# Peptides against a protein of PDB entry 8PQO, part 157

Target 1, 252 residues: chain A of PDB entry 8PQO
Amino acid sequence: VLLKEYRVILPVSVDEYQVGQLYSVAEASKNETGGGEGVEVLVNEPYEKDGEKGQYTHKIYHLQSKVPTFVRMLAPEGALNIHEKAWNAYPYCRTVITNEYMKEDFLIKIETWHKPDLGTQENVHKLEPEAWKHVEAVYIDIADRSQVLSKDYKAEEDPAKFKSIKTGRGPLGPNWKQELVNQKDCPYMCAYKLVTVKFKWWGLQNKVENFIHKQERRLFTNFHRQLFCWLDKWVDLTMDDIRRMEEETKRQ

## One batch from the design tools (peptide; made by RFdiffusion4, then SolubleMPNN)

Design b1_p23_1_s2 (from b1_p23_1, 16 letters changed)
Fold by OpenDDE base, seed 1:
Structure b1_p23_1_s2 (fold): chain B 252 residues (1-252), chain A 23 residues (1-23)
Amino acid sequence: as target 1 above (252 residues)
Amino acid sequence: SEVLDIYGTSMLMVNLILEYYFS
């Protein structure tokens, strides 16, 4: 098991991020091959547990159409079905990803707190001290080009070049986080993303767990760069606007 | 959208993994 807490600092408020995240997810998904193909929604309902109130979803991602034919032919039953259980109680979110074939031998858990701070809280997820001792904190700087793969880099998605017309935020210089502390007119937040990866196959555990973390970091970096650079597209939207857009999408 | 998780990361992550192994 490998745990890392990714801390993503953004020059947006917690309330703004809720809209921006949903918008950016929808936009990014449009650019992905296959989109929602092979996605089955089993459950989508409100939940309330231990004072946590939000929306629960259970989805199955059927990967049969997304892998080569030889993989489909050789894959055991259930190996190409990924289950995603998600609890959205924003500003707290939890997602658990499992596989039918691997069962308890595979787990990806992503727990996120969105806080109006600069990533200074320790153990925001309230792990036991012994467990917290084994968590690596990883800071993602959306303005740092060195954290972006060359193949992923786009100038229009570079926070160091982007200037928001609607808000005046950006571009983000090398010391933007330090400068943000003194900018009373600019809101800020940190997404504390605790990622737990378990891959219990002898000889492959460390390799696969590290690989998944590498991909998660890449994803979080690119996504939040996009989210910020798309600020002018979503900052004036409300949650009601987002809900309307979602309903319109469902009708198509 | 209903086809996306609350982070919008699950399907994107899967695609990145698939890209790495099968590109």
Scores: peptide ipSAE 0.137, ipTM 0.765, DockQ to the pose 0.164
Fold by OpenDDE base, seed 3:
Structure b1_p23_1_s2 (fold): chain B 252 residues (1-252), chain A 23 residues (1-23)
Amino acid sequence: as target 1 above (252 residues)
Amino acid sequence: SEVLDIYGTSMLMVNLILEYYFS
């Protein structure tokens, strides 16, 4: 099992992020080849448990159409079905990813707190001390080009070049986080993303767990760079606007 | 959209993994 807490600092408020995240997810999803093909929604309902209230979803990602034919033909039963259970109680979110074939031998859990701070809170997810001492804190700097793979880099998604017309935020220079502290009119937040990865196959555990973390970090980095650079597209939208957009997308 | 999730990560993550192994 490998745990890392990714801390993503953004020059947006927690309330703004709720809109921006949903918009950016929708936009990013449109850019993916194949769209929603192979996604099955089993459950989509409100939940309330232990003071946590939000929306629960259970989805299955059927990867049969996403892999080469020979892989599909040779894959064990259930190996190409990924289950995602998600609890959205913003500003707290939890996602659990499992695989039918691997059962208990595979787990990706992502737990996120969105806080109006600069990533300074320790153990925001309230792990036991023994568990917390094994968690690596990883700071993601969305303005740092060196954290972006060349193949992922787009100039229009570079926070170091982007200037928001509507808010005046950006571009984010090398010391943007320090400068942010002195900018009283600029909101900020941190997404504390605790990622737990378990891959219990002999000889492959460390390799696969590290690989998954590498991909998660890459994903978080690229996504939040996009989110910020798309600020002018979503900052004036309300949650109701987002809901309407989602409904319109479902009809297509 | 069916691909929408809380983080926008699951489908994107799957695609990244597929890209790594099959491209």
Scores: peptide ipSAE 0.144, ipTM 0.768, DockQ to the pose 0.174
Fold by OpenDDE base, seed 2:
Structure b1_p23_1_s2 (fold): chain B 252 residues (1-252), chain A 23 residues (1-23)
Amino acid sequence: as target 1 above (252 residues)
Amino acid sequence: SEVLDIYGTSMLMVNLILEYYFS
């Protein structure tokens, strides 16, 4: 098991982020090949548990059409079905990813707290001390180009170049986080993403767990760079606007 | 969207994994 807490600091408010995240997810999904092919939504309903109230979703990602034929032919039953259970009680969210074949030997869990701070809270997920000491805290700086793979880099998605017309935020210089503290009119937040990765297969555990973390970090970095650079597209939208957009997308 | 999780990572992650192994 490998745990890392990714801390993504953004010059947006927690309330703004809720809209921006949903917009950016929708936009990013449009740019992906294959779209919603192979995605089965089993559950999408409100939930309430232990004082947590939000939306629960259970999805199955069927990967049969996304892998080469020889992989499909050799894959055990259930190996190409990924289950995603998600609890969205913003500003707290949790996603659990499992595989039918691997069962308890595979787990990806992403737990996120969105806080109006600069990523300074320790153990925001309230882990036991023994567990917390094994968590690596990783700061993601959306303005740091060195954290972006060359193949992922787009100038139009570079926070160091982007200037929001609607808000005046950006571009984000090397010391943008320090400067942000002195800007009373600019909100900020941190997404604390505790990522737990378990891949119990002997000989492959460390390789796969580290690989998954590497991909998650890459995704978080690129996604939040996009989210910020798309600020003018979503900052004036309401949650109701987002819901309407989602419904329109479902009808297509 | 029904394509991604609330973080937009699940299907994207799968695609990246597939890219790594099969592209």
Scores: peptide ipSAE 0.116, ipTM 0.758, DockQ to the pose 0.176
Fold by OpenDDE base, seed 5:
Structure b1_p23_1_s2 (fold): chain B 252 residues (1-252), chain A 23 residues (1-23)
Amino acid sequence: as target 1 above (252 residues)
Amino acid sequence: SEVLDIYGTSMLMVNLILEYYFS
């Protein structure tokens, strides 16, 4: 098991992020091959547990159409079905990813707190001390081009070049986080993303767990660069606007 | 809500994994 807490600092408020995240997910999904193909929604309902209220979803991602034919033909039963259970109680979110074939031998868990700070809180997820001491804290700087793969880089999605017309935020220079503290009119937040990866297969555990973390980090980096650079597209939207957009997408 | 996951990360992650192994 490998745990890392990714801390993504953004020059947006927690309230703004709620809209921006949903918009950016929708926008990013449009750019992905296959879109919602192979996605089955089993459950979508409100939940309440231990004072936590939110929306629970259970989805199955059927990957048969997304892998090469030879993989589809040779894959064990259930190996190409990924289950995603998600609890959205913003500003807290939890996602659990499992596989029918791997069962207890495979787990990806992503727990996120969105806080109005600069990523300075320790153990925001309230792990036991013994567990917390094994968690690596990883800071993601959306302005740092060196954290972006060349193949992922787009100039229009570079926070170091982008300036928001509507808010005046950006571009983000090398010391933008330090300077942010002195900018009264610029809100900020941190997404604390605790990622737990388990791949219990002898000889491959460390390799696969590290690989998955590498991909998650890449995803978080690219996504939040997009979110910031798309600020002018979503900053004036309301949650009702987002809901309408989602409904329109469902009808397509 | 139904179409989109919390972060859109699951499908995006799957695509990244598939890209790595099969592209």
Scores: peptide ipSAE 0.145, ipTM 0.770, DockQ to the pose 0.164; fails the geometry check

Design b1_p23_1_s3 (from b1_p23_1, 15 letters changed)
Fold by OpenDDE base, seed 1:
Structure b1_p23_1_s3 (fold): chain B 252 residues (1-252), chain A 23 residues (1-23)
Amino acid sequence: as target 1 above (252 residues)
Amino acid sequence: SEVLDIYETAKLMVNLILEYYFS
């Protein structure tokens, strides 16, 4: 098991981020070829547990159409079905990803707290001290080009070049995080993403767990760069606007 | 829902399963 807490600081409020995240997810999904193909929604219902109130979703991603024919023919039953269970109680969210074939031998869990701070809170997910001491804290700087792969880099998605017309935020210079402390008019937040990766196959555990973390870090970096650079597209949207967009996307 | 590239993860898993099954 490998745990890392990714801390993503953004020059947006916790309330703004809720809209921006949903917009950016929807936009990214539209840009993916066949993004909705093979997705089955089993459950989509409100939940209440231990004072946490939100929306629970259970989705199955059927990957049979996304793999070569020979892989589909040779794959064990359930190997191409990925389950995603999500508890969305913003500003808290939890997602658990499993595979039918691997069962308990594979787990990806992502738990996120969105806080109105600069990533200074320790153990925001309230882990036991013995568990917390094994968690690596990783700061993602959306303005740092060195954290972006050359193949992923787009000038239109570079926070160091982007200037929001609607909010006046950006561009983000090398010391933008330190400057936020002195800018009373600019909101800020941190997304604390605790990522737990478990892969129990002997000899491959560390390799696979580290690989998945590398991919998650890459994804979080690119996504939040997009979210910020798309600020003018979503900052004036309401949650009702987002819901309409999601419904329209489901019909396509 | 959290942001996750399910397809990249799936490709990795399938490759690992195939390697395990055919070794």
Scores: peptide ipSAE 0.156, ipTM 0.817, DockQ to the pose 0.546
Fold by OpenDDE base, seed 2:
Structure b1_p23_1_s3 (fold): chain B 252 residues (1-252), chain A 23 residues (1-23)
Amino acid sequence: as target 1 above (252 residues)
Amino acid sequence: SEVLDIYETAKLMVNLILEYYFS
């Protein structure tokens, strides 16, 4: 098991981020070829547990059409079915990803707290002290180009170049986080993403767990760069607007 | 959804499963 807490600081408020995240997810989904193909929504319902109220979703990603024929033919039963269970109780979110074939030998869990701070809170997910000792804190700087793979880089998604017309935020210079403290009119938040990766196959555990973390970090980096650079597209949207957009997307 | 690139992750997992199963 490999745990890392990714801390993504953004010059947006927690409330703004809720809109921006939903917008950016929707937009990213549109840009992905075949984004909705093979996705089965088993459950989509409100939940309440231990004072936590939110939306629970259970999705199955059927990969049979997304892999080469030889993979499909050779894949064990259930290997091509990925289950995603998500509890969205913003500002808290939890996602659990499992595979039918791997069963308990594979787990990706992402738990996110969105806080109106600069990533200064320790153990925001309230892990046991012994568990917390093994968590690596990883700061993602959306303005740091060196954290972006060349193949992922887009100038229009570069926070170091983007300036929001509607908000005046950006571009984000090298010391933008420090400067943010002095900018009373600019909100900020941190997404604390605790990622737990478990892959219990002898000889492959560390390799796969590290690989998945690398992919998650890449994803978080790119996504939040997009989120910020798309600020002018979503900052004036309401949650109702987002809901309408989601409904329209479902109809397509 | 917290994971936007689930398909890539899944593809990797499938490949690893196949490699493990047929090794």
Scores: peptide ipSAE 0.057, ipTM 0.740, DockQ to the pose 0.581
Fold by OpenDDE base, seed 3:
Structure b1_p23_1_s3 (fold): chain B 252 residues (1-252), chain A 23 residues (1-23)
Amino acid sequence: as target 1 above (252 residues)
Amino acid sequence: SEVLDIYETAKLMVNLILEYYFS
């Protein structure tokens, strides 16, 4: 088991982020060819548990069409089906990813708290002390180009070059986080993403767990760079606007 | 729902499963 808490600081408010996240997810999904193919939604319903209210979704990603024919023919039953269970109670979110074939031998869990701070809270997910001792805190700096792979880099998605016309935010210089503290008119937040990865196959545990974390970090970095650079596209939208856009997209 | 690149993870998983299953 490998746990890391990724802390993503953004010059947006928690309320703004809710809109920006949904917009950016939708936009990123549109850019992926065949992104919705093979996705089955089993459950999509409101839930209430222990004072937490939100939306619960259970999706199955059928990967049969996404792999070569010989892989599909040789893969064990359930190996190409990935289950995603998500509890979205913004500003809290939890996602659990499993595989039918691997069962308890594979787990990815992502738990996110969105807080109006600069990533200064320790153990925001309230882990037991012994468990918290094993969590590495990783700060993601969206303005740091060195954290971005060359193949992922786009100038139009570079926070160090972007200037928001609508809000005046950006560009984010090397000391933008320190400068943010002195800018009382600029909102800020931190997404605390606790990622738990379990891969219990002997001899492969550390390799696979570290690989998955590397991919998650890459994903979080790129996504939040996009989210910020698309600020002018979504900052004036309301949650109702987003819901309408999602409904319109589903009809297409 | 979290943002995930499930396909990259899936590709790795498939390869590992095949290697394990046929080893």
Scores: peptide ipSAE 0.122, ipTM 0.800, DockQ to the pose 0.535
Fold by OpenDDE base, seed 4:
Structure b1_p23_1_s3 (fold): chain B 252 residues (1-252), chain A 23 residues (1-23)
Amino acid sequence: as target 1 above (252 residues)
Amino acid sequence: SEVLDIYETAKLMVNLILEYYFS
């Protein structure tokens, strides 16, 4: 098991982020070729548990058409069916990824708290001390180009170049986080993303777990760079606007 | 839900597994 807490600091408020996240997810999905083919939604319903209220979703990603033919031929039955269970109770979210074939031998869990701070809270997910001491805290700086793979880099998604016309935020210089503290009118938040990866196959555990973390970090980095650079596209939208957009896209 | 690129991640993971066992 490998645990890392990715802390993504953004010059947006927690409330703004809710809109921006949904918009950016939708936008990223539009830009992705192939659409949502292979995604089966089993459950999509409100839930209430221990005072937590939100939306629960259970999706199956059928990857048979998304992998090369040789992979389909060699993959065991159920190996290409990924289950995603998500509890979305913003500002808290939990996602659990499992596989039908690997069962308990494979787990990706992502638990996110969105807090109006600069990533200074320790153990925001309230892990036991013994578990927390094994968590690596990883700060993602969306302005740091060195954290972005060359193949992922786009100038239009570079926070170090972007200037928001609507908000005046950006570009984010090397010391943007420190400067943010002095900008009373600029909100900020941190997404604390605790990622738990378990892959219990002897000889592959560390390699796969580290690989998955590398991919998750890459995703978080790119996504939040996009989210910020798309600020002018979503900052004036309301949650109702987002809901309407989602409904409209579902009808298309 | 969380932002995930499940398809690409899964493809890479499966390829890694296959590479380990079959090459």
Scores: peptide ipSAE 0.106, ipTM 0.795, DockQ to the pose 0.533

Design b1_p23_1_s4 (from b1_p23_1, 17 letters changed)
Fold by OpenDDE base, seed 3:
Structure b1_p23_1_s4 (fold): chain B 252 residues (1-252), chain A 23 residues (1-23)
Amino acid sequence: as target 1 above (252 residues)
Amino acid sequence: SEVLDIFGTSKLMVDLILDYYFS
């Protein structure tokens, strides 16, 4: 098991982020080949548990059409079905990813707190001390180009070049986080993303767990760079606007 | 088409993994 807490600092408010996240996910998904092909929604309902209230979703990602034919033919039953269970109680979110074939031998859990701070809280997910001491805190700087793979880099998605016309935020220089503290009119937040990865196959555990973390970090970095650079597209939208956009997309 | 909400980031993760192995 490998745990890391990714801390993503953003020059947006927690309330703004709720809209921006939904918009950016929708936009990013449109740019992916095949769109929503192979996604099955099993459950989408409200939940209430232990004072946590939000929306629960259970999705299956069928990967059969996404892999080569020979892989599909040789894959064990259930190996190409990924289950995602998600609890959205913003500003708290939890996602659990499992695989039918691997059962208990595979787990990706992502727990996120969105806080109006600069990523300074320790153990925001309230782990036991013994567990917390094994968690690596990883700061993601969306303005740092060195954290972005060349193949992922786009100039139009570079926070170091982008300036929001609507808000005046950006571009983000090398010391933008330190400067943010002195900018009274600029909101800020941190997404604390605790990622737990378990892969219990002998000889491959460390390699695969580290690989998954590498991909998660890459995803979080690219996504939040996009989210910020798309600020002018979503900052004036309301949650109702987002819901309407989602409904319109479902009809297509 | 299926609309991906905030949890659609998991699909993006899967796509990244597939890209790594098959591209």
Scores: peptide ipSAE 0.057, ipTM 0.713, DockQ to the pose 0.148
Fold by OpenDDE base, seed 2:
Structure b1_p23_1_s4 (fold): chain B 252 residues (1-252), chain A 23 residues (1-23)
Amino acid sequence: as target 1 above (252 residues)
Amino acid sequence: SEVLDIFGTSKLMVDLILDYYFS
């Protein structure tokens, strides 16, 4: 098991982020090959548990069409079905990813708290001390180009170049986080993403767990760079606007 | 599309993994 807490600081409010996240996910998903192909939504309902209220989703990602034929032919039954269970109680979110074949030997859990701070809270997910001491805190700086793979880099998605016309935020210089505290009119937040990865396969555990973390970090970095650089596209939208957009897209 | 929620990032992750191994 490998745990890392990714802390993504953004010059947006927690309330703004809720809109921006939904918008950016929708936009990013449109750019992916196959769109919703191979996705089965089993459950999409409100939930209430232990004082947590939100939306629960259970999706299955069928990867049979996404892998080469030889992989599909050799894959055990259920190996290409990925289950995603997600609890969205913003500003708290939890996603659990499992595989039918691997069962308890595979887990990706992503727990996110969105807080109006600069990523300074320790153990925001309230882990036991023994567990917390094994968590690596990883700061993602969306303005740091060195954290972006060359193949992922887009100038139009570079926070160091982008300036929001609507908000005046950006471009984000090397010391933008330090400067932000002096800008009383600019909101900020941190997404604390505790990522738990388990891949219990002898000889491959560390390789796969580290690989998954690498991909998660890459995803978080690119996504939040996009989210910020798309600020002018979503900052004036409401949650109701987002919901309407989602419903309209579902009907097409 | 059925992936139009905040959890659509999981699909993106899967795509990244698949790209790494098969492209």
Scores: peptide ipSAE 0.057, ipTM 0.720, DockQ to the pose 0.157
Fold by OpenDDE base, seed 1:
Structure b1_p23_1_s4 (fold): chain B 252 residues (1-252), chain A 23 residues (1-23)
Amino acid sequence: as target 1 above (252 residues)
Amino acid sequence: SEVLDIFGTSKLMVDLILDYYFS
């Protein structure tokens, strides 16, 4: 098991981020091959547990159409079905990803707190001290080009070049985080993303767990660069606007 | 098509992994 806490600082408020995240997920998904193909929604309902209230979703991603034929033919039953269980109690979110074939031998858990700070809170997820000492804190700087793979880089998604017309935010210079402390008119937040990866196959555990973390970091970096650079597209939207957009898309 | 909610990032993660192994 490998745990890392990714801390993503953004020059947006916690309330703004709720809209921006939903918009950016939808937009990013449209740009992906196959869109929603192979996604089955089993459950989508409100939940209440231990004072936590939110929306629970259970989705299955059927990967049969997304893998080469030889993989499909050789894959054991259930190996190409990924289950995603998600609890959205924003500003707290939890996602659990499992595979039917691997069962308890595979787990990706992503627990996120969105806080109106600059990533300064320690153990925001309230782990036991013994567990917390094994968590690496990883800061993602959305303005740092060195954290972006060359193949992922787009100038239109570069926070160091982007300036929001609607808000005046950006471009983000090398010291933008330090400068943000003194900019009273610019909201800020940190997404504390505790990622737990378990891959219990002898000889491959460390390799696969590290690989998944590398991909998660890549995803979080690219996604939040997009989210910021798309600020003018979503900053004026309300949650009701997002809900309408989702309903309209479901009808298509 | 199904609209991805805030957890659509999981799908993107899967796509990135698949892309790495099969492209």
Scores: peptide ipSAE 0.059, ipTM 0.719, DockQ to the pose 0.150
Fold by OpenDDE base, seed 5:
Structure b1_p23_1_s4 (fold): chain B 252 residues (1-252), chain A 23 residues (1-23)
Amino acid sequence: as target 1 above (252 residues)
Amino acid sequence: SEVLDIFGTSKLMVDLILDYYFS
């Protein structure tokens, strides 16, 4: 098991992020090939547990059309079905990803707190001390080009170049986080993303767990660069506007 | 209750994994 807490600092408020995240997910989904192909929604309902109220979703991702034919033909039963269970109680969210074939030998859990700070809170997810001491804190800087793969880089999604016309935020220079503290008119937040990865196959555990973390970090970096650079597109949207976009995405 | 459709983000994750192994 490998645990890392990714801390993504953004020059937006927690309330703004709620809209921006949903917009950016919908927009990113439109830009990806295949859209909702192979996605089955089993459950989408409100939940209440231990004072936590939110929306619960259970989805299956059928990967048969997403892998080469020879993989599809040789894959064990259930190996190409990924289950995603998500509890959204914004500003808290939890996602659990499992696979039918691997069962207890595979787990990706992503637990996120969105806080109005600069990523300075320790153990925001309230882990036991013995577990917390094994968690690596990883800071993602959306303005740092060195954290972006060349193949992922787009100039229109570079926070170091983007300036919001509607808000005046950006571009984000090398010291933007330090400067942000002195800019009382600019809100900020941190997404604390605790990622737990378990892959219990002998000889492959460390390799696969590290690989998955690498991909998650890549995803978080690219996504939040987009979210910021799309600020002018979503900052004035209502939740009703977002819901319409989500419905349009589901039809694709 | 809050409504969240995050399938796009999860799909992106899957696509990144698939891209690594098969492209």
Scores: peptide ipSAE 0.063, ipTM 0.729, DockQ to the pose 0.145

